# Ledger of designs, part 208: peptides against a protein of PDB entry 6MBK

Target 1, 240 residues: chain A of PDB entry 6MBK
Amino acid sequence: GFEMVNFKEEGFGLRATRDIKAEELFLWVPRKLLMTVESAKNSVLGPLYSQDRILQAMGNIALAFHLLCERASPNSFWQPYIQTLPSEYDTPLYFEEDEVRYLQSTQAIHDVFSQYKNTARQYAYFYKVIQTHPHANKLPLKDSFTYEDYRWAVSSVMTRQNQIPTEDGSRVTLALIPLWDMCNHTNGLITTGYNLEDDRCECVALQDFRAGEQIYIFYGTRSNAEFVIHSGFFFDNNSH

## One batch from the design tools (peptide; made by RFdiffusion4, then SolubleMPNN)

Design b2_p25_3_s2 (from b2_p25_3, 10 letters changed)
Fold by OpenDDE base, seed 1:
Structure b2_p25_3_s2 (fold): chain B 240 residues (1-240), chain A 25 residues (1-25)
Amino acid sequence: as target 1 above (240 residues)
Amino acid sequence: SMEKEIEELIEESKKVFKHSARQLL
């Protein structure tokens, strides 16, 4: 077993409540619990999705709008998950002027500026869509859609989106994986897969974890620059 | 055209959003 804990340095993470052995299947999340592009299409956002070129072309933006709609819905199934998400992120969209100035000496600066520009343009586009499109009238965000809302949703998706197979396994789609995405990063091997037979994400333990220890996973091979841009943190022990 | 602007925005945006936050097998 495990529990959600707020760790002083890492923020929210998972802590083992018993000894977990290496390679033990300790965590699984059925598809029905995931926030996916498909669940977005099946939500109140579905009619707009069917008519908007950007939502169709960019699954991450579809997830961002899905997240905003569900956050604005008091009876959303995902409220317990959404309430665990950070209110702010350490990603480039939240950088202060001094942090941006620091990055001017790095190769990452071009991607940071591109991210700012694209996010601002996306917001301006969707603000107009929400105000004018007939299918936006029923969205809970119609009367409250700020840049801060959009920045938060995009950053939430950017830091948590994962590729999973579609139900038939023919394609990949994007998903937010509740509970599992609370695991913080360490060096190692990828230990999470998708079991199509049982239609669930499955995570096995990277190593032995004792009761009371934080459970870490390996997010995949990344540069420190990629961690900053996509995950909002530095990993000092990064071997790459 | 507005259609061209949308396609350009999609293309530019996809160049920045390259990776899943966490990799699965």
Scores: peptide ipSAE 0.449, ipTM 0.904, DockQ to the pose 0.809
Fold by OpenDDE base, seed 4:
Structure b2_p25_3_s2 (fold): chain B 240 residues (1-240), chain A 25 residues (1-25)
Amino acid sequence: as target 1 above (240 residues)
Amino acid sequence: SMEKEIEELIEESKKVFKHSARQLL
């Protein structure tokens, strides 16, 4: 048992409602609850996806547009999840001039500039696509597609996308994993996998958690620069 | 060509983004 809690310093996270033992399967998320490239293809975005080279080539952008379409859809199944997402991020696309200047002394600066350039170019491209493409006419974002919307969606996906197997296990696809992605990061071992037999993401506890404690997961091995670029935070206890 | 520009944008964009924000087993 766990609950979503807004922690003052860390934002939203998961709190244990009972004692959870190390290696206990405490959280699972069936495929049907995930936002995936496949769910994007099966949504109102599907017709445009089938005709757009960038959406096809870049699953992260497909997820970003899927997220925007679902956010703009009052009856979306994912509304409860989308409402838990930050409205803004500490990722490079949200950096102020002083933050960018600080990063000039780091290897991250090149990736930051690339993100700015690429995201701007993507937005300009898709703005035109949304305005002119026949299959974009039914998108709920047709008349409300701003750079801020796109920046938010791209940042949401960048900070939350995960590789999971396809249903048949033959390929890897990208997914947003509701509820699970609310776990904040700590040092440790990867404790989340995908169970193909039950067709679900499964997370076992990294350690014992007592009732009332925040539940953390290990996001994986990253450099501090990668945390800044891809997660929007610095982790002091990063051993790498 | 527009096609070439799109492919270049895809290539440049893929260099910056990692596949997973969180890793699974």
Scores: peptide ipSAE 0.489, ipTM 0.915, DockQ to the pose 0.774; fails the geometry check
Fold by OpenDDE base, seed 3:
Structure b2_p25_3_s2 (fold): chain B 240 residues (1-240), chain A 25 residues (1-25)
Amino acid sequence: as target 1 above (240 residues)
Amino acid sequence: SMEKEIEELIEESKKVFKHSARQLL
């Protein structure tokens, strides 16, 4: 078992409530609990999705809008998950001038500027869409869609989106994985897979964790620049 | 055109977000 805990230096993470052995399947998340592009298409967003080129082309933006719609829906199944998400992020879209200046000496600066530009343009586009498109009238965010909302949603997805198979395994889609995405990063091997037979994400322990220890996972191989861009932090023990 | 601008925005946006935040097997 595990519990969500606010760690002083690392923010929210998962703590073991019992001893967990290496390679033990300690966490699984069925597809029905995931926020996916498919669940977005099947939500109140579906009609707009079917008519909007950007939503169709960019699953991450579809997830961002799905997240916003569900956040604005008091009866959303995902309310408990959404309430665990940070209200702000350390990602480039939240950087202050000094942080941006620091990145000017790094290869990440071009991607940071691209994120700023693209996110602003996306917001302007979707603001107009939400104001004018007939299918947007059903969205709970119709009368409340700010840049801050969009920045938050995009950053939430950026820091948490994962590639998973579709239900039939024929394609790859994007998902937010509740509970699992609370695990913080450490060096190691990828220990999470998708079990198509049981239709769930499965995470095995990277190492032994004692009761009371934080449970870490390996997010995958990244450069420090990629960590900044996608997660808002440098990883000192990163070999890249 | 608006269509061209949309396609450009999609293309440029995809260049930045190439990777999953976390990888699965």
Scores: peptide ipSAE 0.449, ipTM 0.905, DockQ to the pose 0.819
Fold by OpenDDE base, seed 5:
Structure b2_p25_3_s2 (fold): chain B 240 residues (1-240), chain A 25 residues (1-25)
Amino acid sequence: as target 1 above (240 residues)
Amino acid sequence: SMEKEIEELIEESKKVFKHSARQLL
């Protein structure tokens, strides 16, 4: 088994409670536990989703609003998951002036500025939508939609969104994968897939993990700039 | 138009926000 642990430098992660062998299926997450674009459409957000062009066009923003609605819902099934999410991120949307100045010397600066601009414009748009749209009156965030809320939700999704197949396997959708997304990154191979027969995400161990060791996964090949922009961390041992 | 501005915002936003945070097989 495994347990969630707060590691000093890495934040929350998973720790093995027993020896886990390489390639052992140690973690699976059924679709019903995922926060998906489909679960967003089936939630209190569904009526607004059906009427809003941006929510329909951008699954990541649909997930961000889904996350905000569920966070604002005390009885949400996902409360235990949401409570494990950072309250703030080291992503560009949270950069201080000095961090932005540091990035001005890098090629990443254009993407950072684009993120800031786009996120601000999205917020302004949705603020108006939430104030004026009839279906927004049902949202638990109706009277509590700040830029800080939106920035947090967008950053949460940016750092945790995954592509998974739809239930019928005909296309891909976006999902937040509770528990699994607590695994921190290491170099290696992708060890997580989606089992359509059992309708679940399945993660096999990248290596042997002893009881008490942190369980790592490989997030995929990325540049260090992409880690900063999308994951809010720099990976010194990035071999790519 | 508002519609054009929305489509431009979508297009610009997708260019930056296009990656999965973690990849699955």
Scores: peptide ipSAE 0.488, ipTM 0.915, DockQ to the pose 0.832

Design b2_p25_3_s3 (from b2_p25_3, 11 letters changed)
Fold by OpenDDE base, seed 4:
Structure b2_p25_3_s3 (fold): chain B 240 residues (1-240), chain A 25 residues (1-25)
Amino acid sequence: as target 1 above (240 residues)
Amino acid sequence: SMEKEIEELIESSKEVFRNAARKLL
């Protein structure tokens, strides 16, 4: 009932190919299509993940490297998804000199500098890991891992990571949700949740959409959005 | 120590994402 469209001003989005009614389940994404910490563990990154404490401790970093590995893999299942991702982001890591200068008058400058410093340190660490660790030898990014790559991957995850339940529903894991995260934002109510019975992310229409209209959703803040089983999203308390 | 460095990097990673999330909220 929808198609991917590259809108000139808004970038990629979803357009209805038929009339969609409010509250209609128009979009679902099975777990097998998600990029998760688990899929990272099961990928070419798995051996390195099993040996690196930071990857193990930080699921978001694991997702970032998973994203980079899959991007560098021509046969990756997620290539179509990855190609829809922005090449740059409006995150602090991409702030231009003028933007940083503007922020010098604000309290935000300390956060920006901290983020720059910390991200650089992380990059330096992982650069060394990728170059020296035996389990990194098969990573497709071994000879091409740049700060720009890392910045992009981290920013991609920061802006698109979601918390979803594990398969058994006992815990939460982090996921990038292809197709769903192509929907552009509008004000409204969260209409996305996770259906454990069918093991899929589900999105119901926020409003009526006619054929040919862009489908908008309210996803709140994508970063650390939590999927509530059959209840939609909520924001993690750590987001405040 | 290597352990200390790893812990610092983990904490820095957490901070990066927390700060980014706050800016996006």
Scores: peptide ipSAE 0.239, ipTM 0.759, DockQ to the pose 0.255
Fold by OpenDDE base, seed 2:
Structure b2_p25_3_s3 (fold): chain B 240 residues (1-240), chain A 25 residues (1-25)
Amino acid sequence: as target 1 above (240 residues)
Amino acid sequence: SMEKEIEELIESSKEVFRNAARKLL
């Protein structure tokens, strides 16, 4: 029903290959395809995760390192997904000097500086960990872990992380959702939920799409997109 | 101490991801 396309202005997105009706379930992504804290724990990162308090406490950083490890792994299952990710982001960590200067007149400047400061501190911490911790020796990023790498990974997670239920539905965890997050954003209603019975993320069409049209979805604030955990969809007006 | 540093990093980082990211993205 859809195909991946590199659109000139929006970058990678999904295009309908047939007519899709509003509310039609056109896209689903099983848990096994998601990059989650659990998949991070089950990866080469697992041993380090089990020993590092920050990774344990911060699922988003765990996802960032998971993303970096998989990116550095040529045979990673997620290579096709990772290759679709932007190389740069419209996040504070990528703001140009003039942009930062402009923001100095706004309330956002403190948040920007906080992101710079904290990200730098995190990098410094993990650089040391990666260089010295025994369980880091087998990480594919052991010999190449730059601030640019970390900035990219953090920004990737910051812009794409989603809250999904754990497999048993008892808790919430964080996930990157391949294929689904290729849909470019539009204003509207959240039409994505998680089906625990089938253990998959489900997306229904926001509107009718004709064959050949780009499929847009509204996923609210992407920094922490929330899913309807058990059934149906809710109409959240969260925006970027 | 290392423990204090870890705690501070966790707290500050959580704040950034929850609040700053939402405001700026």
Scores: peptide ipSAE 0.272, ipTM 0.780, DockQ to the pose 0.257; fails the geometry check
Fold by OpenDDE base, seed 3:
Formats: structure tokens, sequence, C-alpha cells
Structure b2_p25_3_s3 (fold): chain B 240 residues (1-240), chain A 25 residues (1-25)
């Protein structure tokens, strides 16, 4: 077993309540608990999704708006999860002037500026959509949609999105995985996959953990975890 | 046109998420 703990420096994480052995399945999250493109389509966002080409084309943005809608909904099932999310992120969209200055001598600066510019343009587009589209009238964010909201949602998805199979296993979709993504990171092997038979995300312990120890996982790149649909767990050195 | 704008925004969106994966800092 495990428990949610707010660690002093690391924020929320999971702590073992008993000894957990390496390779033990200690955590699973059924599809019904995930925030997915499908759950977005089935939410209050659905009607707008069905008529907005960008939402349809970009599952990431659909998830971002799903997050925003659910955050703005006091009775949302995902409120407990959303409240665990950082208010700010270490993404370029949150870089301070000094951080930008450090990058000015590098080629990375162009990517930072591009990300700012593109995100701003997207926000402007969706601001207009939310203000004018008939299906946006029912959105809880109708009267509260700021750039800060948008960059937060985008950054949340950027840092936490996962690729998982669709329910029928025929395609890949995007998901945020509550509870699982509370595990802080360590180096090692990816020990998370999607069990399509049981329709759940599954995480096995990377190593032995003793009762009272924080449980760490490795999911490769912070920005996007890919579940091996057909190969199970795999090694990613996260070198890029 | 609106169609071209949408296409550009889709491409820009791809770029946004791509850049996130690269961990610029």
Amino acid sequence: as target 1 above (240 residues)
Amino acid sequence: SMEKEIEELIESSKEVFRNAARKLL
C-alpha cells in the first residue's frame, strides 16, 4: 500500500505504507479515472469539440480544455486530482527574464520565443471561440478564460500527458493519469504500462521500497510518457 | 482565410508540445 504525502521540497508524492518489492504491481488506475480525449468529448466540452477543428486535430489541446473545464467545475470528479497539480511549471511558458537571458546565447532561445508566440496565438484564437461560439456558452470557463489559464492547462498537459491505447486497442489516445503521476521521478526503467484486458494503467515497483519510503518511478521524458502497447515495459534512458 | 489560420494554429500547437518535450532548461 501507499499513501499520498506532501513532501517538504518535492510536493505531493506517494509513500509506501508497507514493504513493496521490485516488480510488484502496487498501483493501477482504471480508464474510467483517467482524463482522456474521450472523456473530454463526453464532457461539457463535447459540443464545442465536435465543431472546432483544432480541438479535433490536437488531442493535447482538447485535454487542456478538459482540465480547464473540470477545474472550473466545483463538482468535477477530478477536483481532487486537479488540486494536486502545480500552479506553475518549469516549462518555457513560465521562464523568467533571467532564465531567458541565460538562453539568449543559445539556439534554445528561438524555441522559447516560438513557444511563447504560438501559445499566445492559440490563446487568442480560443478566446474568440469561447466568446462567440454557441457551444461555448455552457462552458464553466466562459467568463473566465485568461492567458494564465491557458498556459497552465497547456503546461499541465505538456508535462503529464501519456499515450495509451483506446478502449478497443485500435488507436492511441492521450491521457492524464491521476494518482500515478503523483509519483516523483527517479532514474531507472519504465515500469508503467497499460493493461488493455483489464483496461487500466499499471505500475510495478522499480525497486524495493520499505515502509515509510517515498515511491519513485521512472517514466522517461517528463513531457510525454508512452505506454508500450504491445511490448510491455521498456528502458528509456531519458537522455534527450 | 480562416482555414489557413486554423492550419497554422494546428502546426503551431504541434510545435508547442514538441518544444516541451525537449526540456529547454
Scores: peptide ipSAE 0.375, ipTM 0.837, DockQ to the pose 0.225; fails the geometry check
Fold by OpenDDE base, seed 5:
Structure b2_p25_3_s3 (fold): chain B 240 residues (1-240), chain A 25 residues (1-25)
Amino acid sequence: as target 1 above (240 residues)
Amino acid sequence: SMEKEIEELIESSKEVFRNAARKLL
């Protein structure tokens, strides 16, 4: 139905290998393929997670560390996914001097500096944790944890984190959704949901796509690039 | 205190992610 393609300017995306009709379920991603807070807890990060209050309190930071640990693991199941992620982002953490200068006359500069400062403080905290905590010795990050690593991981999560239901549907958790998040954005309606019975993310086509066309999806309003369940992961709120 | 520092970092982290990917330019 589709294939991964590296498009110019857009980076990696999905291209239809056959005609796909509007509203056709063309893509699904089982929970087992997702990078979640739960998978982070069940990984090499688990012991540290269980003892660090910030990791426990901030699922997105847990995902960031999960992403870093898996990236540093050659045999990680998620290596193919991680390799598709951008090396840099357009988030404030990556703003160049000229971009910052453009913002100096605006209130936005305060947000940029705040984000940078706070991220740096978090890095400093976790650097100490990784250097001193006994359970950090098993992490592949032990000897390779730079601010650039942290910035990248945080930015990856910020731009790609999604709220999905827990397995029992009683709560929400955070997830990175491989394959699905490769679809580039277009205007439209949210066509993604979560099927609890089959325990998978499901995406239906926003429109007809012909073989050879890039498949686009609508991410919705993403103030922090997070897919919010009220719009997508529960089909009751999904419009097609 | 360490406890206070942790709480501050948690709150700052929330702020970081809340403002993430915002197009400020």
Scores: peptide ipSAE 0.318, ipTM 0.803, DockQ to the pose 0.221

Design b2_p25_3_s4 (from b2_p25_3, 9 letters changed)
Fold by OpenDDE base, seed 4:
Structure b2_p25_3_s4 (fold): chain B 240 residues (1-240), chain A 25 residues (1-25)
Amino acid sequence: as target 1 above (240 residues)
Amino acid sequence: SEQKEIDELIAESKKVFANSARQLL
């Protein structure tokens, strides 16, 4: 009941191909389609993950490397999804000097500076790891790992990462949710959950959508400063 | 030590990156 569309100003989003009623389950994504920390561990990255403390401690970085490895793998199951991701982001890691100056008047500035510093340090660390670690030799990014690659991957994860349950529901892990994460943001309530019985993410419609309308979801409660940091945009109708 | 530097990097990095960009129920 939906299709991927490139909207002006908003970029890619989902458009209804039929009328969708509020609370209708219109979209679900089985675990097998998700990029998760677990799928990272089960990929070519697995051996390195098992020996690297940062990858183990930071699921978002594990996802970033998983994303890079899969992007560099022509036979990756996630190639169709990865091709839908932006090539660049409006996140702080892509800000020009004037954009950073603008943020000096906001609460976001400290996090922006920290993000720059941490991302640079992470890149330097992993550049060395990729060049020297035995389990990095088979990574498809071995011969090409630039700051731009890392910045892109980290930004992709930062803007799209979700907490989901593990298969047994005992813990929380991180995931990228293909197709679903194309929905752009609107004000409202969280309408996506994880169905453990069917082992899938389930999204119900926030409101009625007519055929031809863009389907929006609510990403969660955040300030505009947090939206800038996490999603690279301001939301004018944000009540928080 | 290298270990301490890694731990510090992890700790500082988590402060910025810990939150989900999109939330599920």
Scores: peptide ipSAE 0.329, ipTM 0.855, DockQ to the pose 0.844; fails the geometry check
Fold by OpenDDE base, seed 2:
Structure b2_p25_3_s4 (fold): chain B 240 residues (1-240), chain A 25 residues (1-25)
Amino acid sequence: as target 1 above (240 residues)
Amino acid sequence: SEQKEIDELIAESKKVFANSARQLL
């Protein structure tokens, strides 16, 4: 029904290989394919997670470290997914001086500076943890943990993390959703949910898509400032 | 204390990060 394609200007996205009708369930991703806080806990990161307050308190950072560990693991199940991720992002952590200066006139500037400061402090903290904590010795990133690595992982998670239910549906957790998260954004309605009975993310088509057309989804309601902060782009047709 | 510094870092970090980059139903 669809294929991954590198589009001009938009980067990787999904293209329909057949006609897809509006509201048709065309894409589903089982929990076992997701990178979640739970999969992080069940990975080589698990022992460190169980003893680190920041990893426990911040699921997004847990996902960032999970992503780094899997990237550093040649035989990781998620290698095909990781290879589709951008090597760099247009998020605030990658802003050049001129971009930061431009944002000084916007309400986003305080959040941008906070991201820079917090990310730097987090890196410094975890650098020390990785060097000194006994459970860090088995991490594949033990001898290769740079700020660039951390910035990339945090930005990857920031731009792609999703709230999904836990397996029992009692709580929410964070997940990266491979393949689905390749859909680029358009204005519309949320068309993705989680089916607990089948334990999978389910995406229905926002509109009719013809064979050969790019498949878009609506990421949710956000201000342009929030798009810059969390997705690294402006959306001109944003109603907020 | 180190504990307080960690708690502050967590608190400040949570203010900036959105819960979800893409929203699900």
Scores: peptide ipSAE 0.442, ipTM 0.905, DockQ to the pose 0.792; fails the geometry check
Fold by OpenDDE base, seed 5:
Structure b2_p25_3_s4 (fold): chain B 240 residues (1-240), chain A 25 residues (1-25)
Amino acid sequence: as target 1 above (240 residues)
Amino acid sequence: SEQKEIDELIAESKKVFANSARQLL
């Protein structure tokens, strides 16, 4: 098995409680436990989703609002998961002036500015929507929707969203994968897939892990700039 | 128009977020 542990510098991660062999299926997460665009549509957000073009066009924003609604719901099924999420991120939306100055000499600066601008515009748009749209009245965030809330939700989704198949396997959708997304990154190969027969995400071990060792996964091929922009960290041993 | 502004915002936002994922399954 494994357990959630707060590691120094890395934050929360998974630690093996027994020896796990390479390629062993050690972790699976059924669809019903995922936060998906579909679960967003089936939530209190559903009526607004059905009428808002941006929510429909941008699954990541739908997930962000889903996350905010569930966070604001004390009885949400996902409260245990949401409580494991960082309260703040090291992504560009949280950059201080010095961090922006550092990036001015890099190719990432344009993406940083774009992300900031777009997020601000999205917030302004949705602030108006939440204040004026009839279907927003039932949202638990109706009376408390700050830029900080939106920034957090967007950053949470940006750092944790995954593409998974729809139930029928005909299309892809976006999902947050509780428990699995606690795995920190290492260099290697993608070891997570979706089992449509069992309707679950499945993760096999990248390598042997001994009892007491942190379990890492490979997030995929990204540049360090992309890690900063999308994950909020540099990966020193990045081979890409 | 508001519609055009929304379309532009969607287009611009999608470009920024297109590569934001932990994994693709």
Scores: peptide ipSAE 0.309, ipTM 0.846, DockQ to the pose 0.820; fails the geometry check
Fold by OpenDDE base, seed 1:
Structure b2_p25_3_s4 (fold): chain B 240 residues (1-240), chain A 25 residues (1-25)
Amino acid sequence: as target 1 above (240 residues)
Amino acid sequence: SEQKEIDELIAESKKVFANSARQLL
């Protein structure tokens, strides 16, 4: 029903290979294909996770480290997904001086500075942990853990993380959703949910798409400021 | 203490990331 395409202006996205009707379930991703906090716990990161308070308290950071470990693993199941991720982001962690100066006139500046400061502090903390903690010895990133690596991973998670139910439905966890998150975004309604009965993420079409058209989804109701902080872009047609 | 510094870092970091996740519940 769809294919991955590199669009000139938008980068990678999904294109319909057939006509898709509005509200049609065209894409689903089973839990086993997701990068989750649980998959992080079950990975080489698991022993460290079990002993580190920050990893336990912050699922997004757990996902970031999971992403880094898998990226550093040539045989990782998620290599095809990881290779589709941008090498850089337009998030505040990548802002140049001129962009920061521009934001000084906005209310977003405090959040940008906080994000930068916290990310730097997190990196410093984990650099020490990776060098000194016994359970970090098996991590493939032990001898190659830079701020740039961490910034990339945190930005990847920040822009792509989703709240989904745990397998038993008792709690909420975080997940990266391969393939689905390649969809570029438009204004509209959220058409993605988690089907706990079938244990999969499900995406229904926002509108009719013809064969050959790019498939767009909606990020959700956010202010432009929130998009800048969390996704690094303004959406001009944000009617919210 | 190191523990206090960690707790503060967690608390400050959570505030920044609170609204970044999409809800698929």
Scores: peptide ipSAE 0.350, ipTM 0.873, DockQ to the pose 0.829; fails the geometry check

